# Peptides against a protein of PDB entry 4N78, part 313

Target 1, 186 residues: chain A of PDB entry 4N78
Amino acid sequence: HFQVICRLLGYQGIAVVMEELLKVVKSLLQGTILQYVKTLMEVMPKICRLPRHEYGSPGILEFFHHQLKDIVEYAELKTVCFQNLREVGNAILFCLLIEQSLSLEEVCDLLHAAPFQNILPRVHVKEGERLDAKMKRLESKYAPLHLVPLIERLGTPQQIAIAREGDLLTKERLCCGLSMFEVILT
Target 2, 155 residues: chain B of PDB entry 4N78
Amino acid sequence: MAELQMLLEEEIPGGRRALFDSYTNLERVADYCENNYIQSADKQRALEETKAYTTQSLASVAYLINTLANNVLQMLDIQASQLRRMESSINHISQTVDIHKEKVARREIGILTTNKNTSRTHKIIAPANLERPVRYIRKPIDYTILDDIGHGVKW

## One batch from the design tools (peptide; made by RFdiffusion4, then SolubleMPNN)

Design b2_p29_7_s4 (from b2_p29_7, 11 letters changed)
Fold by OpenDDE base, seed 3:
Structure b2_p29_7_s4 (fold): chain B 186 residues (1-186), chain C 155 residues (1-155), chain A 29 residues (1-29)
Amino acid sequence: as target 1 above (186 residues)
Amino acid sequence: as target 2 above (155 residues)
Amino acid sequence: EELQRRLEAIEEYAEQIKDNLPLFQEGME
């Protein structure tokens, strides 16, 4: 689903969606969540020490449940605050999955374009073969596919310009060094 | 452009007229040949003359048809070439627009990105001194401070 | 009948000329 969304929206659509999600998240965080958190901090037990580990996980859980019983039972916390936190969480997950899907698409595009851009993978060399010789053979094999040089030789100035720009746009992808998710987390 | 115009306005219409005129002329030639053969005392000579006129007429018609056909083909070739040039121009414009749109889109998404940083995960260190459990003293929580928070009904 | 034979001969001759027409086109190119 996320791959389809990425393909459908493209960079422009993804950008718009991400911006709107960020606005929503910001609104939720700075609004209702912040207010509830402040209030909860005021009513939180001033001294809540970690119970002894000897009580085990169930005993520790019961201890904290007892300490926070009145807070947990507050209806507005479940209906409003936790819901908003879920929305924020969903937004974060959405952004993560979109970025992952986009990165996958970009990698695929790069791989598909690679032979046309003189980007050749390092070839595995069998014992006794020279890597350099094998790479040269590979380069010679794909040399006719080099798009920009081909167009520079045979194309019009306008075609050359478009080819160069297209080549640049093809090479410059977010997956090469950029992250949206890191921005969302900051 | 001038060549195409000449073909459309002069050569092709002219060729069509010539072909039509040739048709009329051929009818006259046929009538002449028929009458000449009937009236001539030397039928062999009249036949040879008819053959000559037939050959000439066929050659002339063939020439006219060929010329007209070539002109039409030339016209079509010129038009096809013009269409190809137009298509090329449209494609160039389209590609330029697409590239521009892509650049804009990339700028917009770019502002939402940062360099990938391989940050080391910070270890959560558990406190060394486990404090003794403090006896829970239940204090009533006053939730009235939350009455102004949210979209609930203000009583 | 003689006229018919002569007409057929003319038609045959015309067909021969038609068959030779492509040769004339090659010479004009």
Scores: peptide ipSAE 0.013, ipTM 0.649, DockQ to the pose 0.005; fails the geometry check
Fold by OpenDDE base, seed 5:
Structure b2_p29_7_s4 (fold): chain B 186 residues (1-186), chain C 155 residues (1-155), chain A 29 residues (1-29)
Amino acid sequence: as target 1 above (186 residues)
Amino acid sequence: as target 2 above (155 residues)
Amino acid sequence: EELQRRLEAIEEYAEQIKDNLPLFQEGME
């Protein structure tokens, strides 16, 4: 699903969706969640000392349950605050999955473009074959596919410009060094 | 352009007129030959003369048709070439627009990105200048991620 | 080249016919 979304939206659509999600998350965090957190901080016991170990685990649990009774029984915490936190969590997960899916698509695009851009994969050398010889053979095999040099030789100045720009856009992908998810976490 | 105009305005219409005139002339020649044959005491001579005129007339018409056909073909070739040039121009504009749109889209999404921190350290380094187009740093692409995706060409 | 020569010969012959056609019209008038 996320791959389809990435393909459908493209960079423009993804940017718009991500921006809107960030706005929503910001609104939730700075609004409702912040208010609940402030309220919770006010009702939180100022002094919560560890009870004596002699009360055992059940007694200690009961002690903390009693100290936090007002917080646990706060109905709005479960219904509103936790729901908003779920929404934030879902938004974060959505962004993560979109980025991952986009990265996969970009990698695929790079792989598909590689033969046309004089980018050759490192080939596993079988025992007894020289890496250099194999790479040279591959270079020779794909040399006719090098698009930019081909257009530079045969194309008009306008075509050359377009080819160079297209080549640059093909090579420059987010997955090569950029992360959206890190921005979302800040 | 001048050649196409000459073909359209002068050569082809002229050729059509010539062909039409030839038709009219041939009709007159036919009438003449028929009358000459009827009136001539020497029917054999009249027949031979008619054959000669027929051959000449056919050759003339064939030439006129051929000339006209060649002019039409030339006209079509010129027009086809013009259309190809127009198509090329349109394609160039379209590609330019698409590239521009892509650049805009990339700028927009780029604002939402930061450099991947390879360091294990949790320090979320805030991107220094949000406004500068983030230069794509080429990191080695791990192609192994695609090993499980698709019926790829086993190298 | 031979086709071109034949075409040229046909063109020359056609030109001759074209030149003679008006003379024929004048003779029939």
Scores: peptide ipSAE 0.016, ipTM 0.642, DockQ to the pose 0.005
Fold by OpenDDE base, seed 4:
Structure b2_p29_7_s4 (fold): chain B 186 residues (1-186), chain C 155 residues (1-155), chain A 29 residues (1-29)
Amino acid sequence: as target 1 above (186 residues)
Amino acid sequence: as target 2 above (155 residues)
Amino acid sequence: EELQRRLEAIEEYAEQIKDNLPLFQEGME
């Protein structure tokens, strides 16, 4: 599903969706969640000291349950605040999955374009074969497919410009060094 | 353009008219030959004259058809060339527009991106400073990232 | 009979013209 979404939306569509999701997340965080957090902070016990270790884990847990009873029993926390947090979480996950799917698509595009861009895959060298010789053979094999040099030789200036720009756009992908997800986490 | 116009407006219509006129003239020639043969005391001479007219008429029609056909072919070639040029122009514009759209799209999404920090520590550290959206710095594509994906084509 | 002979002569001439048509085609190439 995410792959299809990426294909359908493209860079522009993905950008729009991400921007809107960020707005939603921001709204949730700065609005409802912040308000609940503030309220919870007000209701939070001012003095909550760590109980003595002699009470053991169950006793310590019971102590904190008692101290936080009002917070735990706050019904709106479960219904509204946690729901909003789920929405934020879902948005984050959505962004992550979109980025991953986009990266896969970009990698596929790069791989498909590689023979035309003088990008040779690293060939597995069997024992006894020289990597350099294999690479040279591959280069020679795909040399006629190098689009930009071909167009530079045979094309009009306009075609050359388009070919260069197209080549650049093909090579420059987000997966090569950019992350949307990191921005979302910031 | 002038050549195409001449072909369309003068040469081809003229050739068609000439063929039509030739048809009418051939009918007259046929009538003449028939009457001449009937009225002539020398039937052999009349027949030879008819043969001559027939040959001439055939040659003239053949010439007219050939000329017209060549003009039509030339017209079509010119038109085909014009269409190819137009197609090339349209394609160029289309490609330019697509590239521009792609650039715009990339700028838009680029605003939503930051450089991948190789530091694995996903510590959700609340970024203190709203780091300005790092302008899309065209970093040279490090294709080494693809090195891990490439299951070496085992040839 | 004379008309028939003349008709035959015309037909022969027509056939000769047909046979010469390829020569015209070669000249047009």
Scores: peptide ipSAE 0.012, ipTM 0.653, DockQ to the pose 0.005
Fold by OpenDDE base, seed 1:
Structure b2_p29_7_s4 (fold): chain B 186 residues (1-186), chain C 155 residues (1-155), chain A 29 residues (1-29)
Amino acid sequence: as target 1 above (186 residues)
Amino acid sequence: as target 2 above (155 residues)
Amino acid sequence: EELQRRLEAIEEYAEQIKDNLPLFQEGME
C-alpha cells in the first residue's frame, strides 16, 4: 500500500502529507499530550524507590503498578491521552514507511535509468581477466543507449536542454543522501 | 505557407475544374464521332478517327487525374509536416511544464529533509549506587486494568 | 545478481551525487 501511495502522490503529494502530519503531531504534542503530562507530573509519587532485585521481575512490576495505580486507573488517560499517543505513533510510523517506500521507488528508478545514463555496474572479474577490459566491453555494449549523447547528436537545441534537465532530475534522488525521517524525529 | 495556399486556392481547384470541363468536352467529342461514323461513306476511316480521339481523350484525362492527385498528395504532406511540427512544439511545452512542476515538488520535499546521520545508540548506564532494599509484599498483578490500553489503529 | 551489481554501482555513484542535489538542497535552505 505504501508503494502505491508513493507512486500516486509523488514528491509533491508526499511533501504536502508530511507537512500536514507534522502539524497534527505538533498540535497533539503541544496541546493535549502536554496537558496530560503536566497533570501526571503533579500526581506522580514524590518518592518512587527501586525495589530489591530479589523480588524478581513480576514483583518489581507489581510494585510499580501499585505505585502508579491511581494514574493507570485514570479514565481520561486511557481514552484520550493514550489515543493521542497512538495517533502520534501512527504518524511517525507512517512517515517512516513512506520514506522507506519512496527510497525503494527511487532506487528502482535509478536502476532502470542506469543503462541510459552511462552508469555501469561493477562486474565480477574472474582470475586472469582485466577489469578494465571488461568495463570497456560493457561500455561499448550500452553506448547506443546513452540518451543524452544521442539527443545531443540528433536533437534540436530545445530537445537537448530537456534531455539534460531530465537526466539531471533522474540522477538526483533523496535516497542518495537525504532523510525526511530524521527531520521528523527532531 | 505560400506553397500550401497555392495548392489549396489555385492548383487543386483549378485541377478539379479542368477535370469537370474535360467531361463536357468528351461528350462533344463522342457526339462528333458518332455522327461522323453515321454520315461517312468510308466507315473504316471514321472508325480509325474515333479510335484516335478516344486514345487522346483517355490520355488527357489520365494526365489531369495524375496532376491533381500529385497536388493533393503534396498538400497532405505539407499539412502532415506542419502537424508534426506543432505536435513537437506542444510536447516541448508539456515537458517543460512537467520539469518545472517536478522542480517545485523537489524543493518542497527538500525542506523536509536533512543529511543522513549515523544514529548513535544511547548506552543504558546502570546506577552506581544501588538503592537500599525496600521490603515489598508481592500482590497478584491485575492486568485487567490495562486491557483497554494499547489497542493501536492497524494501518 | 545483475540487479544487485547495478545497485552496488549506483550506490557508489549516489555518494558522488549526494553533494550535487541542488533541487532538494535548495528546499533545505
Scores: peptide ipSAE 0.000, ipTM 0.644, DockQ to the pose 0.529

Design b2_p29_8_s1 (from b2_p29_8, 14 letters changed)
Fold by OpenDDE base, seed 4:
Parts: structure tokens; C-alpha cells; sequence
Structure b2_p29_8_s1 (fold): chain B 186 residues (1-186), chain C 155 residues (1-155), chain A 29 residues (1-29)
């Protein structure tokens, strides 16, 4: 599903969606979640001493349950605040999955373009074969497919410019060193 | 441009008119030949004249048709060439626009990206031994390294 | 008038034949 979304939206569409999601997340965080956090801070016990360890885990839990009784009983926290947190979580997950899917698509594009861009795959060298010889053979095999050099030789200046730009756009991908998800987390 | 215009406005219409005029003239020639044959005392001579006129008429029509056809073909070739040029221009514009759109899109998405902290400080352990500068064989960029990034997509 | 037309057409046809022959001769060179 995410792959289809990536294909349909393209870079522009993904950017728009991501931007809108960021806005939504921001609004949730700065709005309702912040308000709930403020409210929680108000009802939070000002002095919460650590219970004695002698009470054991159950006793400590009961202690904190008692201290936080008002917070736990805050019904709106469960219904509204947690829902908003879920929405934020879903947005984050969506962004992650989109980025992953986009990365896959980009890799596929790179792989498909590679023969035309003088990008040779790693050749598995069988035992006894020289890597260099195989590489040269591959280079020779794909040499006629090198689009930019071909157009540079046969094309008009305009075509050459377009070919170079296209080549650059093909080579430059987010997966090569950029992360959207990291931006979302910041 | 001038040649195409001449073909369209003068040569082809002129050829068509000439062909039409030839039709009317051929009818007159036929009538003449018929009358000449009837009135002539020397029927054999009249027949030979008729045959000559018929051959000439056929040749003339053939010439007119051929000339017209060649002009039409030339016109079509010029038009085809013009269309090809137009197509090339349109394609160029289209490609330019597409590239521009993609650049814009990439800029927009780029704003939403940061450099991956390759915190892999792989300590380039400088191998202690200055191995002789092995000829820089451009190691092909192994894009398979990116294969591991995709593992999270539950298809 | 028709005879004059035919004569003109004959002359044109003959000229065309001469030109064709010339082109063939030139192409043969």
C-alpha cells in the first residue's frame, strides 16, 4: 500500500502529505496534548517521596497508585489525550513507512537506471576469475547504453543539457543520504 | 516556408486546374478526331492522326498527373519535416517542464529531509602498512547496501 | 484551340522527357 502511495504521490505529493502531517502533529502536541500535560502537572503531587523499598513491588505500586489516583481517574486523559497520542503515533509510523517505501522505489529506480549511467553492479567473481576482467567485460557490454555520453556525442546542446539534468535527477535520491524521518523526530 | 507556400497556393492548385482544363480539352480533341475521321476522304490518315492525338493526350495527362503528384509529395515531405520539428520542440519544452517540476518537488521534499547521521564513525583504521597505491579501481557503487534499509516494509 | 493545347502539351512532354534523360545521364556520371 505504501509503495502504491509513493508511486502515486511522487516526491511532490509525499512532500505535501508529510508537511501536512507535521502540521497535524504540531497542532496536536502544542494544543490538546500540551493542555493535558499542563493539567496533569497541576494535579501531580508536589511531593512524591520514594516509598521504602521494604514495601516491595506491590506496595510501591499501590503507593504510586494512591499518589496518582487523581491522575488515573482523570477520564479525559484516557479518551482524548491517549487518542491524540495515538494519532501522533500513527503519523510517525506513516512517515516512517512512507520513507521506507520511497527508499525502496528510489533504489529500484537507481538499479534500473544503472546500466544507462555507467553504474556497474557488483559482479560475483567465481573462484579463479579476475574481477577486473569481468568488470571490463561488463563495461564493454553496457558502454553503448551510456545515455549521457551518447547524447553528448550525437545530440543537440539542448538535448545534452536535458540529458545531464535527467541524469543528475536520476542519481540524486533521498535514499543516498537523506532522511525525512529524522526531521520528523526533531 | 516560401516553397511550401508556393506549392500550396500556386503549384498544386495550378496543377489541378491544368488537369481539369486538360479534361475539357481532351473532350474537344475527341470531338475533333471524330469529325475529322467522318469528313476525311483519307480514313487511314485520319485514323493515324487520331492515334497520334490520343497518344499525345495520354502523355500530357500522365505528365500533369506526375507533376501534380510530385508536388503533393514534396508538400507532404515539407509538412512532415515541419511536424517533426514541432514535435521536437514540444518534446523539449515538455521535458524541460517535467525536469523543472521534479526539481521543485525535490526541493520541497528536501526541506523535509536531513542528512542521515552516519554515526558510523567507522574508525578508518588506517592500515599501518602503506600498501602501494593500488590503481584506484572505481569500485562500483554497491546499491545493495540500500537493500537492508528496505527490510522494514512488511509487504 | 485544342490543337494548340495539344501542341503545348506535346512540347511539355518532350521537354520533360529531355529533362528526365538529362537527369539520368547526370546520374550515370
Amino acid sequence: as target 1 above (186 residues)
Amino acid sequence: as target 2 above (155 residues)
Amino acid sequence: SALKFLQQMQELAEQALREAARREAEAAL
Scores: peptide ipSAE 0.021, ipTM 0.611, DockQ to the pose 0.014
Fold by OpenDDE base, seed 3:
Formats: structure tokens, C-alpha cells, sequence
Structure b2_p29_8_s1 (fold): chain B 186 residues (1-186), chain C 155 residues (1-155), chain A 29 residues (1-29)
């Protein structure tokens, strides 16, 4: 599903969606959630120490449930604050999954473009074969597919310019060194 | 452009008119040859003259058709070349626009990106002194301070 | 009139042949 969304929206659509999500998240965090958190901090038990590990996970959980019983029972916290936190969480997950899907598409594009850009994979060398000879043979095999040099030789100046720009745009992908998710987490 | 205009406005219409005129003139030549053969005492000579006119007429028609055909072909070639140039121009503009749109899109998404960071591990520090929990004394909490936040019910 | 037309067509045909011959000669150089 996320792959289809990435294909449908493209870079521009993804950017718009993410920007809007960030606005929503910011609004939720700085608005309702912040106010609830401030209020909760005021009513939080002044002394709440970490229980002994000897009580185990169930005993520790029960201890915290007892300490926070009145807070957990607050209906507005469950209905409003926790819902907003879910929305924030869903937005973050959405952004993560979109980035992952986009990265997959970008990698596929890079792989498909590689033969046309003189980007050759590392060749497996069998015993007794020279790596250099095999690489040279591979380079020779794909040399006619090198698009930019081909167009530079046969194309018009306008075509050359477009080819160079297209080549650059093809090479420059987010997956090569950029992350959107890290920005969202900040 | 000038050549195409000349072909469209002068040469091809002129050739068509010439061919049409040729039809009417050929009919007259045929009538002349027929009458000449009937009236001539020397039938053999009249026949040879008719053959000569027939050959000439055929040659003339062939020439007119060939000239017209060549002019039409030339016109079509020029038009095809013009269309190809227009197509090339449109394609260039289209590609330029697409590249521009892509650049804009990439700038927009680029604002939402940062350099990938290497994974870092941090140690969780446990508190040294686990104090005994104090007996919980339930105190009523006033939540009315939240009534003005969000969609809370004001009583 | 018909004879004049045929004569004109003959002259045009001869001119075309001369031009074709000239083009061939120029292409041979």
C-alpha cells in the first residue's frame, strides 16, 4: 500500500503530505498534549520511587497502577490525550513507512539506471579469472549504453543539457544519504 | 517556408490546372488525328503522324503527372520536416517543464530531510538506591483545570 | 490551339531532361 502511495504522490505529493502531518503533530504536541502533560505533572505523586526489582514485572506494574490510579481513571485523559497521542504515533509510523517505501523505489530506479550511467556492479570472479579483465569486459559490454556520452556525441546542445540534468536527477536520491524520518523525530 | 508556400499556392495548383487543360487538349488532338486520317489520301503518312502525336501526348501527360507528383512529394516532405521540428520543440519544452517540476518537488521534500546518522547506543543508568515505596495515600485530584482545554465539557 | 499546347509540353519535357542531365553531370563532379 505504501509503495502505491509513493508512486501516486511522487516527491511533491509526499512532501505536501508530510508537511501537513508535521503541522498536525506540532499542533497536537504544543496544544492539547502539552497542557495535559503540564496538568499531569502537577498532580503527579511527589514521591514515586522505582520499586524493588524483586517484585518482578507484575508487581512493578501493580505498584505503578496504584500510584497512578486516579490519573488513569480520568476519563478525559483517555478520550482526548491518549487519542491525540495515538494520532501522533500513527503520523510518525506513516512517515516511517512512506520513507521506507520511497527508499525502495529509489533503489530500484538507481539499479535500473546503473547500466546507462556507467555504474557497474562488482563482478564475482571465479577461480582463475582476473578481476580486471572481467571488469574491463563488462565495461566494454555496457559502454554503448552510457547515455550521457552517447547523447553528447549524437545529440543537440539542448538534448545534451536535458540528458545531463536527467542524469543528475537520477543519481541524486534521498536514499543515498538523506532521511526524512530523522527530521520528523526531531 | 517560402518554398512550401510556392508549392501550395502556385506549383501544385498550377500543375493540376495544366493536367486538366491537357485532358481537353488531348481530346482536340485526337479529333484532329481522326479527321486528318479520314481526309488524307496518304493513309500511311496520316497514321505515322497520328503515332507521333500520340507519343508526344503520352510523353506530355507523363511529364505533367511526374512533375505534379514530385511537387506533392516535396510538399509532403517539407511538411513532415516541419512537423518533426515542432514535435522536437514540444518535446524539449515538455522535458524542461518536467525537469523543473522535479527540481521543485525535490526542493520541497529536501526541506524535510537531514543527513542519515549512524546508529548510536546509550547505556541506561539504573538508580543506585531503591527506596522503599511510601504507602500510597489517595488524595482527590481536581481535574477542572483541564475543562478549558480541547473539547472538554464546561459545567 | 492543341498543337501549340503539345509544342509547349514538348519544350517543357525537353527542358526537364536537360536539367536532369545537368544535375547528373554536377553530381558526377
Amino acid sequence: as target 1 above (186 residues)
Amino acid sequence: as target 2 above (155 residues)
Amino acid sequence: SALKFLQQMQELAEQALREAARREAEAAL
Scores: peptide ipSAE 0.022, ipTM 0.606, DockQ to the pose 0.013
Fold by OpenDDE base, seed 2:
Structure b2_p29_8_s1 (fold): chain B 186 residues (1-186), chain C 155 residues (1-155), chain A 29 residues (1-29)
Amino acid sequence: as target 1 above (186 residues)
Amino acid sequence: as target 2 above (155 residues)
Amino acid sequence: SALKFLQQMQELAEQALREAARREAEAAL
């Protein structure tokens, strides 16, 4: 599903969606969540001593439940605050999954374009064969597929310019050095 | 452009008119040949004359048709060449627009990106003293104790 | 009138032949 979304939206559509999600997250964090957090901080017990270890895990849990009873029973916390936190979480996950899907698409595009752009995979040389000889054979095999040099030889100046720009756009992908998710986390 | 205009406005219409006039004149020639054959005492000579006129007429018509056909073909070739040039121009514009749109889109998404911090994997120096993992005997937490707290079963 | 037309057509054909021959001669130069 995310792959289809990435293909449908393209870079521009993804950018718009991400921007809007960031706005929503910001609004939730600075608005409702912040207000609830402030309220929770006010009602939190000022002195919460660790109960004696003798009460065991259940007793400690009950103790904390009792200390936080008013907070746990706060209906708005369960209905509104936790829902907003879920929305934020979902937005973050969405952004992550979109970025991962986009990266996959970009890698696929790079791989498909590679033969046309003089990008050759490193060939695993079996023991005894000269790497250089194999690479040279591969270069010779794919040389006729190099689009930009072909157009430079046969095309008009305008076609050459377009081909170069297209080649550059094909090579320059976000997955090579950019992350959107890191921006979302800051 | 001037050549195409000349073909469209002068040469092709002129050729069509010439063919039409030829048709009318050929009919007159036929009538002449028929009358000449009927009236002539020397039928053989009249026949040979008719053959000569027929051959000449056919040659003339063939010439006119060929000339007209060539002019039409030339016209079509010029038009095809013009269309190809227009197509090339449109394609160039289209590609330019697409590249521009892509650049804009990439700028927009680029604002939402940061450089991937290739964190140099600091060699986590394993602390020397592996403290013996204290066998946490996970006693199964009996969650049934919590069953009584949440259900306000008014008995 | 028909004879005049045929004569004109003959003259046109002869002119076309002369022009073709001229072009061939110019190309052979």
Scores: peptide ipSAE 0.024, ipTM 0.607, DockQ to the pose 0.011
Fold by OpenDDE base, seed 5:
Structure b2_p29_8_s1 (fold): chain B 186 residues (1-186), chain C 155 residues (1-155), chain A 29 residues (1-29)
Amino acid sequence: as target 1 above (186 residues)
Amino acid sequence: as target 2 above (155 residues)
Amino acid sequence: SALKFLQQMQELAEQALREAARREAEAAL
């Protein structure tokens, strides 16, 4: 599903969705969640000492439950605050999954473009074969597929410019060193 | 452009007019040949003359048709070439627009990105001193120390 | 008028023959 979304939206659509999502998250965090957190801080016991270990785990739990009774019974916390936190969590997850899906698509594009861009995979050399000879053979095999050099040789100046720009756009992908998710977490 | 214009405005219309005029004139020639044959005392000569006119007329019409056809073909070739050039230009514009759109889109999404901090996996320098796991020597609890403490029923 | 047309047709036919002869000569080279 996320792959389909990435394909449908493209870079522009993803950017728009992410921007709007960030606005929503910001609004939730600075608005409703902040208000609830402030309220919770006000009702939070100022002094909550650890109960004596002698009460055991059940007694300690009951102690904390009693100390936090007002917070636990705060109905709006369960309904609104937790829902908003869930929405924020879902938004973060959505961003992560979109980025992952986009990265996969970009990697696929890079792999498909590689033969045309003189990007050759390192071939596993069997015992006794010279890596250099095999690489040279591969280079010679794919040399006719190098699009930019081909167009530079045969194309018009306009076509050459377009080919170079296209090549650059093909090589420069987000997966090569950019993260959207890190921005969202900041 | 000048050649195409000449073909469209002068050569092809001129050829069509010439062909039309030839039709009307051929009718007149036919009428003349018919009348000449009827009025001539020497029918054989009249027939030979008619044959000559017919051959000449057919040759001229064939020439006019061929010339017109060639001009039309040339016109079509020029137009086809112009269309191909226009197509190429449109394609170039389309590609330029697409590249521009892609650049804009990438800038927009780029604003939402940061460089991946390649967390240098700090080589967890395994502390060189592998503290030998202190072999937990289970000292057997010598329970014999308790033998003297308490009124155990001697079995 | 018919004579003028016939003369014109004759000139066209002669021209066509000359062109045909030229093409034949070019094809024979």
Scores: peptide ipSAE 0.026, ipTM 0.611, DockQ to the pose 0.011; fails the geometry check

